# Ledger of designs, part 124: peptides against a protein of PDB entry 3T6J

Target 1, 375 residues: chain A of PDB entry 3T6J
Amino acid sequence: PIVESYIGFIESYRDPFGSRGEFEGFVAVVNKAMSAKFERLVASAEQLLKELPWPPTFEKDKFLTPDFTSLDVLTFAGSGIPAGINIPNYDDLRQTEGFKNVSLGNVLAVAYATQREKLTFLEEDDKDLYILWKGPSFDVQVGLHELLGHGSGKLFVQDEKGAFNFDQETVINPETGEQIQSWYRSGETWDSKFSTIASSYEECRAESVGLYLCLHPQVLEIFGFEGADAEDVIYVNWLNMVRAGLLALEFYTPEAFNWRQAHMQARFVILRVLLEAGEGLVTITPTTGSDGRPDARVRLDRSKIRSVGKPALERFLRRLQVLKSTGDVAGGRALYEGYATVTDAPPECFLTLRDTVLLRKESRKLIVQPNTRLE
Target 2, 372 residues: chain A of PDB entry 3T6J as posed
Amino acid sequence: PIVESYIGFIESYRDPFGSRGEFEGFVAVVNKAMSAKFERLVASAEQLLKELPWPPTFEKDKFLTPDFTSLDVLTFAGSGIPAGINIPNYDDLRQTEGFKNVSLGNVLAVAYREKLTFLEEDDKDLYILWKGPSFDVQVGLHALLGHGSGKLFVQDEKGAFNFDQETVINPETGEQIQSWYRSGETWDSKFSTIASSYEECRAESVGLYLCLHPQVLEIFGFEGADAEDVIYVNWLNMVRAGLLALEFYTPEAFNWRQAHMQARFVILRVLLEAGEGLVTITPTTGSDGRPDARVRLDRSKIRSVGKPALERFLRRLQVLKSTGDVAGGRALYEGYATVTDAPPECFLTLRDTVLLRKESRKLIVQPNTRLE

## One batch from the design tools (peptide; made by RFdiffusion4, then SolubleMPNN)

Design b2_p16_2_s4 (from b2_p16_2, 8 letters changed)
Fold by OpenDDE base, seed 1:
Structure b2_p16_2_s4 (fold): chain B 375 residues (1-375), chain A 16 residues (1-16)
Amino acid sequence: as target 1 above (375 residues)
Amino acid sequence: KEYGQSPTGTVSFDGF
């Protein structure tokens, strides 16, 4: 078997300032069969990067072919087991040396196990479709999230010698129509500048890339979906995201006005963006459960994903990238924290919905370390 | 960067 591993101070999710890495490590076996789809995605990566909603001047100057492998994890030592990984976490290295992506396939498989009777916050007519396509849609989302989410975008930098990695005279900010007015100075990094919002902001950008690019026919083809199946995978991927945005409220602490999980905060932000788009795209309806206690339903109008959802997400995603590239912390914080704010204001009444989410919370699953053997 | 990292050490997809 082909064995992969890594170990060290890698992720900074548990540092409130996004600076200090947590020590973690894994040992995994390559799943050759499942890696084939991701290899095809890599082969299309350079072209797919051009589909992202920012000018080439905001993308990496030189495409560096990354690796993407599906792994069956044997052991993972850390605070949590991810479904996918993109490393290294240093933007300068990503831009100059490249990066590696992995999908932890057997971790994803655990997440696929869903009991219909316990599936919360979905309409009954969506449950079977959701159960059927949740797994496949995760494969698509993870692939896009890692490869083209975390693997995209350029930081504008002035080095220690005063040289810029962009042409100050010709590069235009697509949001303002003006020349670039801010950048990263020598020694400044994404995490050091954006600090408390850096991790969640970046996860939000990556998740948004996934939702945005999963609409591209080539992406679905790479993963083996065509026709009605492709449309169902798209629908379930978007549905899962808006549902996750509601579930995210579990990880908000109202008394401290803070979030306890970066990815869930990101998903809530996306929910807010799509709700703001209006036009019946997303609807959250408080209901009464069979037990007479509060419940809720999330509905996504699939016919409006492309017409309403995509344009809204495009604008938002472009803003995220432009603010990231230019190191505009004030603008980035204003944008992101605005969407990450949780109040009880109508019509959504998110704090009330949070009570419903907590009421309907399921017991957490425990992942047990797997075993393998020779036949 | 990770997708679906759970700070509880259980399942990768919190909220999924």
Scores: peptide ipSAE 0.243, ipTM 0.797, DockQ to the pose 0.147; fails the geometry check
Fold by OpenDDE base, seed 4:
Structure b2_p16_2_s4 (fold): chain B 375 residues (1-375), chain A 16 residues (1-16)
Amino acid sequence: as target 1 above (375 residues)
Amino acid sequence: KEYGQSPTGTVSFDGF
């Protein structure tokens, strides 16, 4: 078998300032069949990058074909096992040297197990569809999240010699219509500059890329979905995200005004963006469960995903990228923290909803990795 | 960067 591994101080999710890496390592076996599927996505990556809602000047100057491998993990040393990985984490290296993507296939398989009777916060009419397409939609989202989410965008940099990696005279900020007024100085990184919001902000960008690009027929075709199936996968992917935004409240600590999970914070932000879009796209309705205690239902209007959801996400995603590229910490923090704020203000009453989420919380799964051998 | 890495070490798909 083909064995892959990595080890080091890699991810900074547990550092409040996003700078200090946590020791992590894994040993995994390549799943050749699933890897071939992701290679089809890689083959289309250069073209799909052009579909993202920012000018080419805000994208990498040269497309560097990444590797994308599906792995069956045997041993994972760290505080948590991811479903997907994009490395290295330094944006400058991603721009100049390239990157690698992996999907932890056997970990994803665990995520597919859903019991209908335990599925919370969905309308009954959506549950069977959700169960049917959760797995496939997750494959799409993870692939896009890693390859085209983390694998997209450019940081504007002035190096130690004063040289810019962009043309100051011709590159225009699409949000302001003006020339670029801020950038990363020598020694500044995404994490060092955006600090407390860096990890969650980047995850939000990557998740948003997934939702945005999953609407593209070519993406669904790559994953083997056409016609009604493709539309159902899209619907379930978006539905899963808005549901996750509600579930995210579990990971918010009101007393400390902080989030304990970067990805869930990101998903809450996306929920807020889609709620802000209005027009009946997303509705969260408090209800009473069969047990007489508080419950809730998330509804996503399928017919408004393209007409309302996509434009809202487009604008938001472009803003995320522009602020990231230009190193505009003030603007980025204002934008992101604004959407990440949890209050009990109507109509959403998120703090009240949090109580409902906690009441309906499912037990966390513990993954235990067995031995394996060739016979 | 990772998808679904949990600081509590339980699942790779928190919230799903």
Scores: peptide ipSAE 0.255, ipTM 0.803, DockQ to the pose 0.159
Fold by OpenDDE base, seed 2:
Structure b2_p16_2_s4 (fold): chain B 375 residues (1-375), chain A 16 residues (1-16)
Amino acid sequence: as target 1 above (375 residues)
Amino acid sequence: KEYGQSPTGTVSFDGF
């Protein structure tokens, strides 16, 4: 089989300032069958990038065809095992040299294993649909998250010689209607400027791209879904995200007012955005479980995903990108931390919900790293 | 950048 590996100081999630990489490595084998769908996604990437809710001036000047491969992990060394990876983690290199994406297929397969009786926080009517389409929806979300999430957007830069990578006279900030007033100077990076929120902010952007673009018919077609199946995959993808936003509360530490997991913080932010959209799109209802203890149910109105959810996410995602492109740390922090705050204020009472989430926490799913044999 | 990394190293997804 084809073997892929990487090793080094790669991801900075454990650095509070998002700058210092943790030593990580893996060895994996290529899953050719699963890679085919991602290859089709890559073939459409240039066109799909144009569907993102920002002007072309905020997107990469030149599309660089990336690699995308589905991998079955043999061994993984690090503090955590991901479902997908986009590298390198340097925006300048992504813009000028390109990038590579991987989906860890056998990791996803483990995540798909869900017992109906243990599935928390969903309506009974949604459980079977969720179980059926969780896997396929994850494939879609991971592909979009890596390829078109992390792989999208432009940073405005002034180089050491004073030259700009954008036309200062013609490029307009779509949020303000004005010319660009801030950018990255030589030596400044995404992580160096946005520091404590950089990782979670970027994950939020990538997750939002996934939700937004999964609504595009071409995306679902690439993954082999049409008609009712496509709509169910969309629904379950969005449902999974809003559920994850609730589950995210496990990773918030009230005493320190901080988050312990960047992706889960991002998912909570998205939940807040979709709740703010209102109109019955998302509802979280405290309940009482069969054991007499607190429980909760998340409801997503599928009929309002396109009419209510998409516009809300579009506006939010555009703001994320514009603030990132312009290096507007003050604006970005204000926006992101605003949605990332956890209080017990009605109607949501998130701190109370957190107690429920902790109470209903399921046992850890352990991944046993596999071996290979000749048959 | 990654998707769905668990900080424990033994869990495939947090929150899924």
Scores: peptide ipSAE 0.248, ipTM 0.792, DockQ to the pose 0.144
Fold by OpenDDE base, seed 5:
Order: C-alpha cells, then structure tokens, then sequence
Structure b2_p16_2_s4 (fold): chain B 375 residues (1-375), chain A 16 residues (1-16)
C-alpha cells in the first residue's frame, strides 16, 4: 500500500489569533479507488476556477495542478479529526509552490452513519432524501471545499523590493469600481493580518465555494451524478449546510461572545447570508417535539436555490474574496463579524434557538483507530 | 486548512 504521513505545527484553529500552529500528525493509506474521482476534479480545476464569482485578476495568475488523494487514516494525533485537508497553510507557498489536498475517507465514512430517528431539525419529507444523499453530497462538498475553496484566490502583495504582483493601474476592485488601495506587505500573511477571524473566514469562503460550484453540472458529472440524482445531491448539500448553520449554535459561547469552532462559525455565517436573501429560501421554525419540549425545523426551498440562493451567495463570496485579496482587515472584520453575531432578536431569535439546539444535542461519536494486518 | 475539524477531538459532523 501507499503510505502517506505528515507531522508538524500545521493548523492554527486553537490559537485565538489564528497564527500559532498546533502540533499534529497522521499516518494513512492511499485509497486508490476513491482517489479517482478527485483526480477527475483536479483535471477540471483550472476551468472550474473560472466559474468563481471574481475577476481573473483576483485569481491566481498561474494554475498549479495540485494533488488530491483519498486517505484511510490509521492514526491521527491532534485536537480534532478533520474530514479533509488542504496544505500548506501559507497562501504565499500555495501560490508559488502549489498545494496538496486529501480526503480522509474512512473518517467521512464514520460521519455518514446517521439514524433516521436521531436526525434533528429536518422536515419528515426530507429525512430519507437526506440520509440517502448525505454521503455523496459530502464527497462533493469536501472536494470542492479543499481543491477550489482553499485552492482559489489571489493575494495582492508588495514584496520586499517594492514590486507588486498585480497591475496597480489596471486592476479594478469589483466592489468599489476603484483601483486597488490595499494589499499585503512583505512579511504580512493572511493569518497575521486577519488574526482572530482568519481561520473561520477562510473556512467560510471555502464552504461557500463548495455550495456555489456544486450547482455547476460539470461538477456533479465528475462525481457521477446526472439528472434527478444530481439535483438531489445539490439540494441535500445545501440543506446540510443550512442545517449545520443552526447546529453551529452549540459552539457559540454567549457569555464570552465568541465561537469555539471555526467551521461551525463559518456555517452559521452562511446560514445568515441565505436567511438574509429572504424570499422563502430558508425557513427556521420553532416547534414542539414529541416529548413536549422545544424543537425546530429547517426548510430549504429547492426551487429557489438557483434563483435566490446562488445570487446571494455569489455576492457574499465575491466580497469575501475581494476583502481577502486586498488585505482589507477592517472591511473583512466588519462583514464577517456582522454575520457571525448571535443575538436573540426576532424573527430568528438565535439565542433561543441555541437553547433548542443544546436540548436536542446528540451524543458525540467515538472514532476507534483501525488495525492493519497481513494475511 | 481542514474540513470538519472538531474541538472535541472528533469530527465536526454533528453539524452535518
């Protein structure tokens, strides 16, 4: 078997300032069969990057073909077990040297296990569809998130010699219509500048890329879905995200006004964006469970994903990218923290919903290390 | 960058 490993100070999720890496490591075996679909995605990556909602001037100048493999994890050492990884975590290195993507296949397989009777916050008519397509939709989302999410976008940089990696006279900010007025200076990085919001902001951008690009027929075709199946995968992917945004409230600490999980904060932000779009796209309804205690239901109108959801996400995603590219920390923080704010204001009453989420919280899954044997 | 990282040492698929 092909063995893959990595070790070092890699992820900064546990640093409040998003800069200091946590020591992490894994040993895994390459799953050749599962890697094939990601290879097809890589083959289409350059073309798919052009579908993202920002000008080419805000995309990387040169496409560097990345690796993407599915891994069966034998051992993982760290504070959290991911489903996918994009490394290195330095934008400058990703831009100049390239990057690698991995899907932790057997970790994803554990996540696929869902009991219908335990599935919270969904309408009954969505539960069977959700169970059927959750796994496939995860494959799509993880692939897009890592490869085209984390793997996309350009940072505007002035190097130590004063040279710019963009044309100051011709590049226009699509949000303002003006020339570029801010950039990263030598020694400045995404994490160093955006600090406390950097990790969650980037995860939000990557998740948004996944939702946005999964609407493209070519993406679904790459993963082997056509016709009604493709539409169901899209629907379940979006439904899963809005549900996740509600579940995310578990990881908010009201007393400290902070989030304890970067990905969940990102998913809450996306939920807020899609709620703001209005027009009946997303509805969260407080209900009463069979036990007589508070419950809730999330509804996503599939017929409005393209007409309402996509445009809203497009605008938001473009803003995320533009602010990231230009190193506009003030603008980025204002935008992101605005959507990440949790209050009890109507109509959503998110703090009240948080109580419901906590009440309906499921027991966490235990992941057991596998063993490998020669026969 | 990771997808689905959980602070509890498990996958963050409680959100999914």
Amino acid sequence: as target 1 above (375 residues)
Amino acid sequence: KEYGQSPTGTVSFDGF
Scores: peptide ipSAE 0.112, ipTM 0.758, DockQ to the pose 0.156; fails the geometry check

Design b2_p16_3_s1 (from b2_p16_3, 5 letters changed)
Fold by OpenDDE base, seed 5:
Structure b2_p16_3_s1 (fold): chain B 375 residues (1-375), chain A 16 residues (1-16)
Amino acid sequence: as target 1 above (375 residues)
Amino acid sequence: GVVSFETGLPEVAFAP
């Protein structure tokens, strides 16, 4: 079998400032069948990057073909086992040296295992579809998230010699209509500038890229979905995201006004964006469970994903990218923290919903890593 | 970057 491994101080999620890496390592075996799908996605990456909602001037100057592999984890050492990884975590290196993507397939498989009776916050009519397509939709989302999410976007930089990697006279900020007014100076990085919001902000951008691009027929075709199946995968992917946004409230600490999980914060932000879009796209309804205690249901109107959801996400995603590219920390923080704020204001009453989420919290799954031997 | 959905990651604090 083809074996891959990595080890070192890589992920900075445990650092509130997003700078200090946690020691992590794994050994995994390549899943050839699933890797083939990701290879097809890589082959289309250059074209798909053009579908992202920002001008080419805000995209990388040169496309560097990355590696993308599906891995079955044999052993993992770290605080948590992810579903996917994009490395290196340094944007400057990603732009100049390239990057590698991996999907941890058997970790995803564990996440796919959901019993219908334990599936919370969904309408009964959606549960069967959700169970059927959760796995496939995750594959799509992870692929897009890693490859075209983390792998996209340009940082405007002035180097140590004073040279810019963009034309100051011709590049226009699509949000303001003006020339570029801010950039990264020599020695400044994404993490150093955006600090406490850097990790969650980037995850939010990557997740948004996944939702946005999964609407593209070519993406679904790459993963082997056509017709009604493709539409169901799209629906379940979006449904999963809005559900995740609600579940995310578990990871908010009201007393400290902070989030305890970067990805969940990101998903809550996306939920807020889609709720703001209105027009019945997303509805969260408090209910009463069979036990007589509070419950809730998330509803996503399938027919409004493209007409309402896509435009809302497009604008939001473009704003995220523009603020990231220009190093506009003040603007970025204002935007992101605005959507990440959790209050009990109507109509959503998120703090009240949080109580419901905690009440309906599922037991944490235990992941048992396998032993492998030669026979 | 790490992608996690329902894998149960540990708590990490993000300060404002």
Scores: peptide ipSAE 0.023, ipTM 0.611, DockQ to the pose 0.253; fails the geometry check
Fold by OpenDDE base, seed 2:
Parts: C-alpha cells; structure tokens; sequence
Structure b2_p16_3_s1 (fold): chain B 375 residues (1-375), chain A 16 residues (1-16)
C-alpha cells in the first residue's frame, strides 16, 4: 500500500489568534478507490473554480493542479482528527506553489456511523435518507471544501517593491462597484490580519463553497451520482449543514460570548445565513421529546435549496471572498461576527435552543486507532 | 485547514 504521513506545527485552530500551529502528525494508507473520485474532481477544478460567485479577478491567476488523496488513517497524533486537510495553510504559498488535499476516509466513516434511534433534531421522514446519504454527501462536501474551498480565491497583495498582483485601474470590487482600496502589504497574511476570526471565517468560506458547488451536476457526476440519487445527496448535504449549525451551539460559551470550535462556529454562521434567507427554506421548531423533555426539529425544504438557498449563499460567499481578498478586516469582522452572534432573541431563541442541544447531546464517539496486517 | 463534523477539538476561544 501507499503510505503517507505528515508531522509538524501545522494547524492553528488552538491559537486564539490563528497563527501558531499545534504539533501534530499522522500515518495513513491511500484509499485508491476514493482517491480516484478526488482525482476526477481535480481534473475539473479549473472549470469549477469559474462557477464560484466572484469575478475571475478575485480568483487565482493561474490554476496550479493540486494533489488530492483519500487516506485511511493508521495513527493520528493531535488534539483532534479532521475529516479533511488542505495544506499548506499559507495563502501566498497556495497561490504561488500550489497545495495538497487530503480526505481522511476512515474518519469520515466513523462520522457516518449513526444510529437511527439516536439521531437528533431531524424529522422522521428524513432520518433514513440522512443515514443512507450522509457518508456520500460528506465525501462530496469534504472534496469541495478542501479543493475548491480552501484552494480558491486570490489575495490582493502589494509586494515589498510596491508592485501589485492585480491591476488597480481595472479590477472592480463587486460589492462596492469601486476600485480596490485595500490589500495585503508585504509580510501581511490572512491569519495575521484577520487574527481571532481567521480560522472560523476561512472554514465558513470553505463550507459555503461546498454547499454552493455541490449543486453543480458535474460535481455529483464525478462522485457517481445521477438523477434522484444526486438530488438526495444534495439534500442530505444541505440538511447536514443546517443540522450542524444547530449542534454548533454546544460549542458556544454564553458567559464568555465566545466560540470554542472554529468549524462549528462556521456552521452556525451558515445556518444563520440560510435562516435569514427565509421563505421556509430552513425551520427550527422546538418540540417535546417522548421523554417529556425539550427537543427540536430542523426542517429543510429541498424544493427551495436552489431558488432560495443558493442565492442567499451566493451573496454571502461573495462577500466573504471579497473581504478576504481585499484584506478588509473591519468589514469582514463586522459581517462574520454579526452572523456568529448568539442571543435569545425571537424567533429562533438560540440560547434556549442551546439548552436543548446540550440536553440531547450524545456521548462522544471514540476513535480507535486501527491495525494493519499483511495477508 | 481541515474539516471535521463528528470529531471535536479542544476548547479554543474565538472571541470578537
């Protein structure tokens, strides 16, 4: 088997400022079958990047073909095991040198192991579909998240010699209609500028890319889904995201007004965006469980994903990218923290929902490191 | 960057 590994100070999620890496490492074996799907996705990446909701001027000037591999983890040393990885974590290097994508397949498989009777916050009619398609939808989401999420977008930079990597006279900010007025100076990075929101903001952008592009028929075809199956994968992917946004409340600390997990904060933000879209797209309804205790149900109207959800996500995702590209920290913080704010205001009453989420919290799954043998 | 749905990371503060 093909063995891959990495080790070092890589991920900065444990740094409140998003800059200092935590020491971690893994050893894994290549899953050839799943890797083939990601290779097809890579082959289409240049074209799919054009489907993202920002002008080409806000996308990388040159597409650098990345590596993408699905891995079965043998051992992972770190504070948490991810489902996917995109490295390096430096946008400048991603633009100039390229990047590598990894899906940790057997980690995803653990995530797929859901017991129907313990599946919280879904309608009964959605449970079987969710269980059936959660895995495949995760594969799609992770692939898009890593490759076209983290792998997309351009940072506007002025180098140490004063030269710009964009034409100041012709590039227009699609949000303002004006020329570009801010950019990254020499030595400034995404993490250094956006600091406390950098990690969660970027995860939110990447997750949004996944949701947005999973609607593209070519993407579903790459993963082997057509017709009704493709539509079900889309539905479950979006349903999983809105459910995750509710579950995210576990990781919010009201007393400190802070979030404890970057990805979950990102998913809550997306939930807020989709709720704001209205028109019955997403509904969260407090209920009473069979045990007489508080419960809740998340409903996603699949018929409104394209008509309501996609446009809302398009606008939001464009704003995220534009603010990132231009290094507009003030605007980016205002936007992101606005959606990340958790109150008990009606109609959602998120703080009350948080109590319900905590009440219905499942025991944490234990990931056991596997063994291999020669046959 | 990474994506995780079912696995949690240790508590970290993302404050405004």
Amino acid sequence: as target 1 above (375 residues)
Amino acid sequence: GVVSFETGLPEVAFAP
Scores: peptide ipSAE 0.018, ipTM 0.601, DockQ to the pose 0.230
Fold by OpenDDE base, seed 4:
Structure b2_p16_3_s1 (fold): chain B 375 residues (1-375), chain A 16 residues (1-16)
Amino acid sequence: as target 1 above (375 residues)
Amino acid sequence: GVVSFETGLPEVAFAP
């Protein structure tokens, strides 16, 4: 078998300032069969990148074809096992040297295992659909998240010699209509500038890319979904995200006004964006469980994903990218922290919902990584 | 970056 491995100080999620990497390593075996879909996605990546809601001037100057492989993890040393990985984490390196993507296939398999009776916060009719399409939708989302999320966008940089990697005279900020007014100076990085919000912000951007691009027919075709199946995958992917946004409240600490998990914070932000879009796209309804205690239901109007959800996400995602590209920390922080703020304001009453989320919290999954053998 | 769709970070154990 083909063995993949990496080791080092890689992910900075546990650094409050988003800079210091945690020691991490894995050993995995390539799953050739599962890699095929991701290879097709890579083959279409250059074209799909053009579908993202920012000008080409805010995208990488040159598309560098990355590796994308599905891996069965044998050993993973770290604070947690992800579903997917995009490396390196330095944006400047991503845009100049390229990157690699991996989907941790056997980890995803564990994630796919959901018991209907334990599936919280969904309508009964959605539960069956969710269970059916959770796996496929995860494959789509992970692929898009890693390859076209983390793998997209350009940082505007002025190097140590004063040279810019963009044309100051011609590049226009799509949000302001003006020339670019800020950029990264020599020695500045995404993490160093955006600091406390860097990790979550980037995850939010990547997740948003996934939701946005999963609406593209070519994406679903690449993953082998057509017709009603494709629409169901889209629906479940979006439904999963809005549900995750609710679940995210578990990882918010009201007393400290902070988030303990970058991805979950990102998902909450997306939920807030989609709630702000209004028009009945997303509804969170407090209910009473069979035990007589608080519960909740998340509803996503399938018919409004494209008409209401997509435009809202488009605007938001473009803003995320523009602020990232220009190194506009003030603007980026204002935007992101605004959506990441958790209050008990009506109609959502998120702090109250958090109590419900905590009440309905299931025990943490234990992932057991098996040995492998040749037969 | 990494992505996990699980709620929280799962505990990991390795089979002997």
Scores: peptide ipSAE 0.019, ipTM 0.613, DockQ to the pose 0.714
Fold by OpenDDE base, seed 3:
Structure b2_p16_3_s1 (fold): chain B 375 residues (1-375), chain A 16 residues (1-16)
Amino acid sequence: as target 1 above (375 residues)
Amino acid sequence: GVVSFETGLPEVAFAP
C-alpha cells in the first residue's frame, strides 16, 4: 500500500490570531478506488476555476495541477480530525509552487453513520433522503472545498522591490468599479492581515465555493451522478450546510461574544447569507419534540436553490474573494463579522435557537484506532 | 485548510 504522512506545526485554528501552528501529525494509507473521482475533478479544475464568480484577474495566473488522494487514516494526532486537507496553508505558495489535497475517507465514513431516530432538525420527509445522500454529497463538497475553494483566488501583492503581480492600470475591482486601491505589501500575509477572522473567513469562502460549484452539471458527472440522483445530491449538500449553520450555535459563547470553532462559524455565516436571500429559500421553525421539549426544523426549498440561493451565494462569494485579494481588512471584517453576529433578534432569535441546539446535543463521538493487516 | 461537517469532528481525536 501507498503510505502518506505529515507532521509539524500545520494548522493555526487554535491561535486566536491565526498565526501560530498547532502540532499535528497523521499516518494514512491511500485508497486508490476513491482517489479516482478526485483525479477526475483535478482534470477539470482549470476549467471549473473559470466558473467562479470573480474576474480572471482575481484568479491564479497559472493553474498548477495538484495531487488529490483519498486516505484511510490509521493514526491522527491533533486536537481534531478533519474530513479533508489542503496544504500548504500559505496563499503565496499555493499560487507559485502548488498544493496537495487529501480526503480522509474513513473519517468521513464515520461521520456518515447517523441513525434516523437521532437525526435532529430535519423534516421527516427529508431524513431518508439525507441519510442516503449525505455521504456522496460530502465527497462532492470536500473535493470542491479543498481543490477549488482553498485552491482558488489570487492575492494582489507588491514585492520587496516594489513590483506588482497585477496590472494596476487595467485591473478593476468588480465591486467598486474602480482600480485596485489596496494589496499585500512585502511581509504581509493573509493570516497577518486578517488575524482573528482569517481562518474562519477562509473556511467560509471554501465552503461557499463548494455549494456554488456543486450546481454545475460537470461536477456531478465527475462524481458519477446523473438525473434525479444529481439533483438529490445537490439538495442534500445544501440542506446539510443550512443544518450545519444551525448546529454551529453550539460553538458560540455568548458571554464572550466569540466562536470556538472556525468551520462552524463559517457555516453559520453561510446560513445567514441564505436566510437573508429570503423568498422562502430557507426556513427555521421552532417546534416541540415528542418529549415535550423545544425542538426545531430546517427547511430548504429545492426549487429555489438555483433561482434564489445561487445568486445570493454568488454575490457573497465574490465579495469574500475581492476583499481577500485586495487585503481589505476593514471591509472584510465588516462583512464577515456582520454575518457572524449572534443575537436574539427576531425573526430568527438565534440565541434562543442556541438553547434548543444545546438541548438536542448528542454525546461526543469517539473514534477508536483500529489495527490493520494485509490478507 | 480543512473541512468537517459533523459537530464534534473538528474536536475529535483518535483514541485507543
Scores: peptide ipSAE 0.021, ipTM 0.644, DockQ to the pose 0.581; fails the geometry check

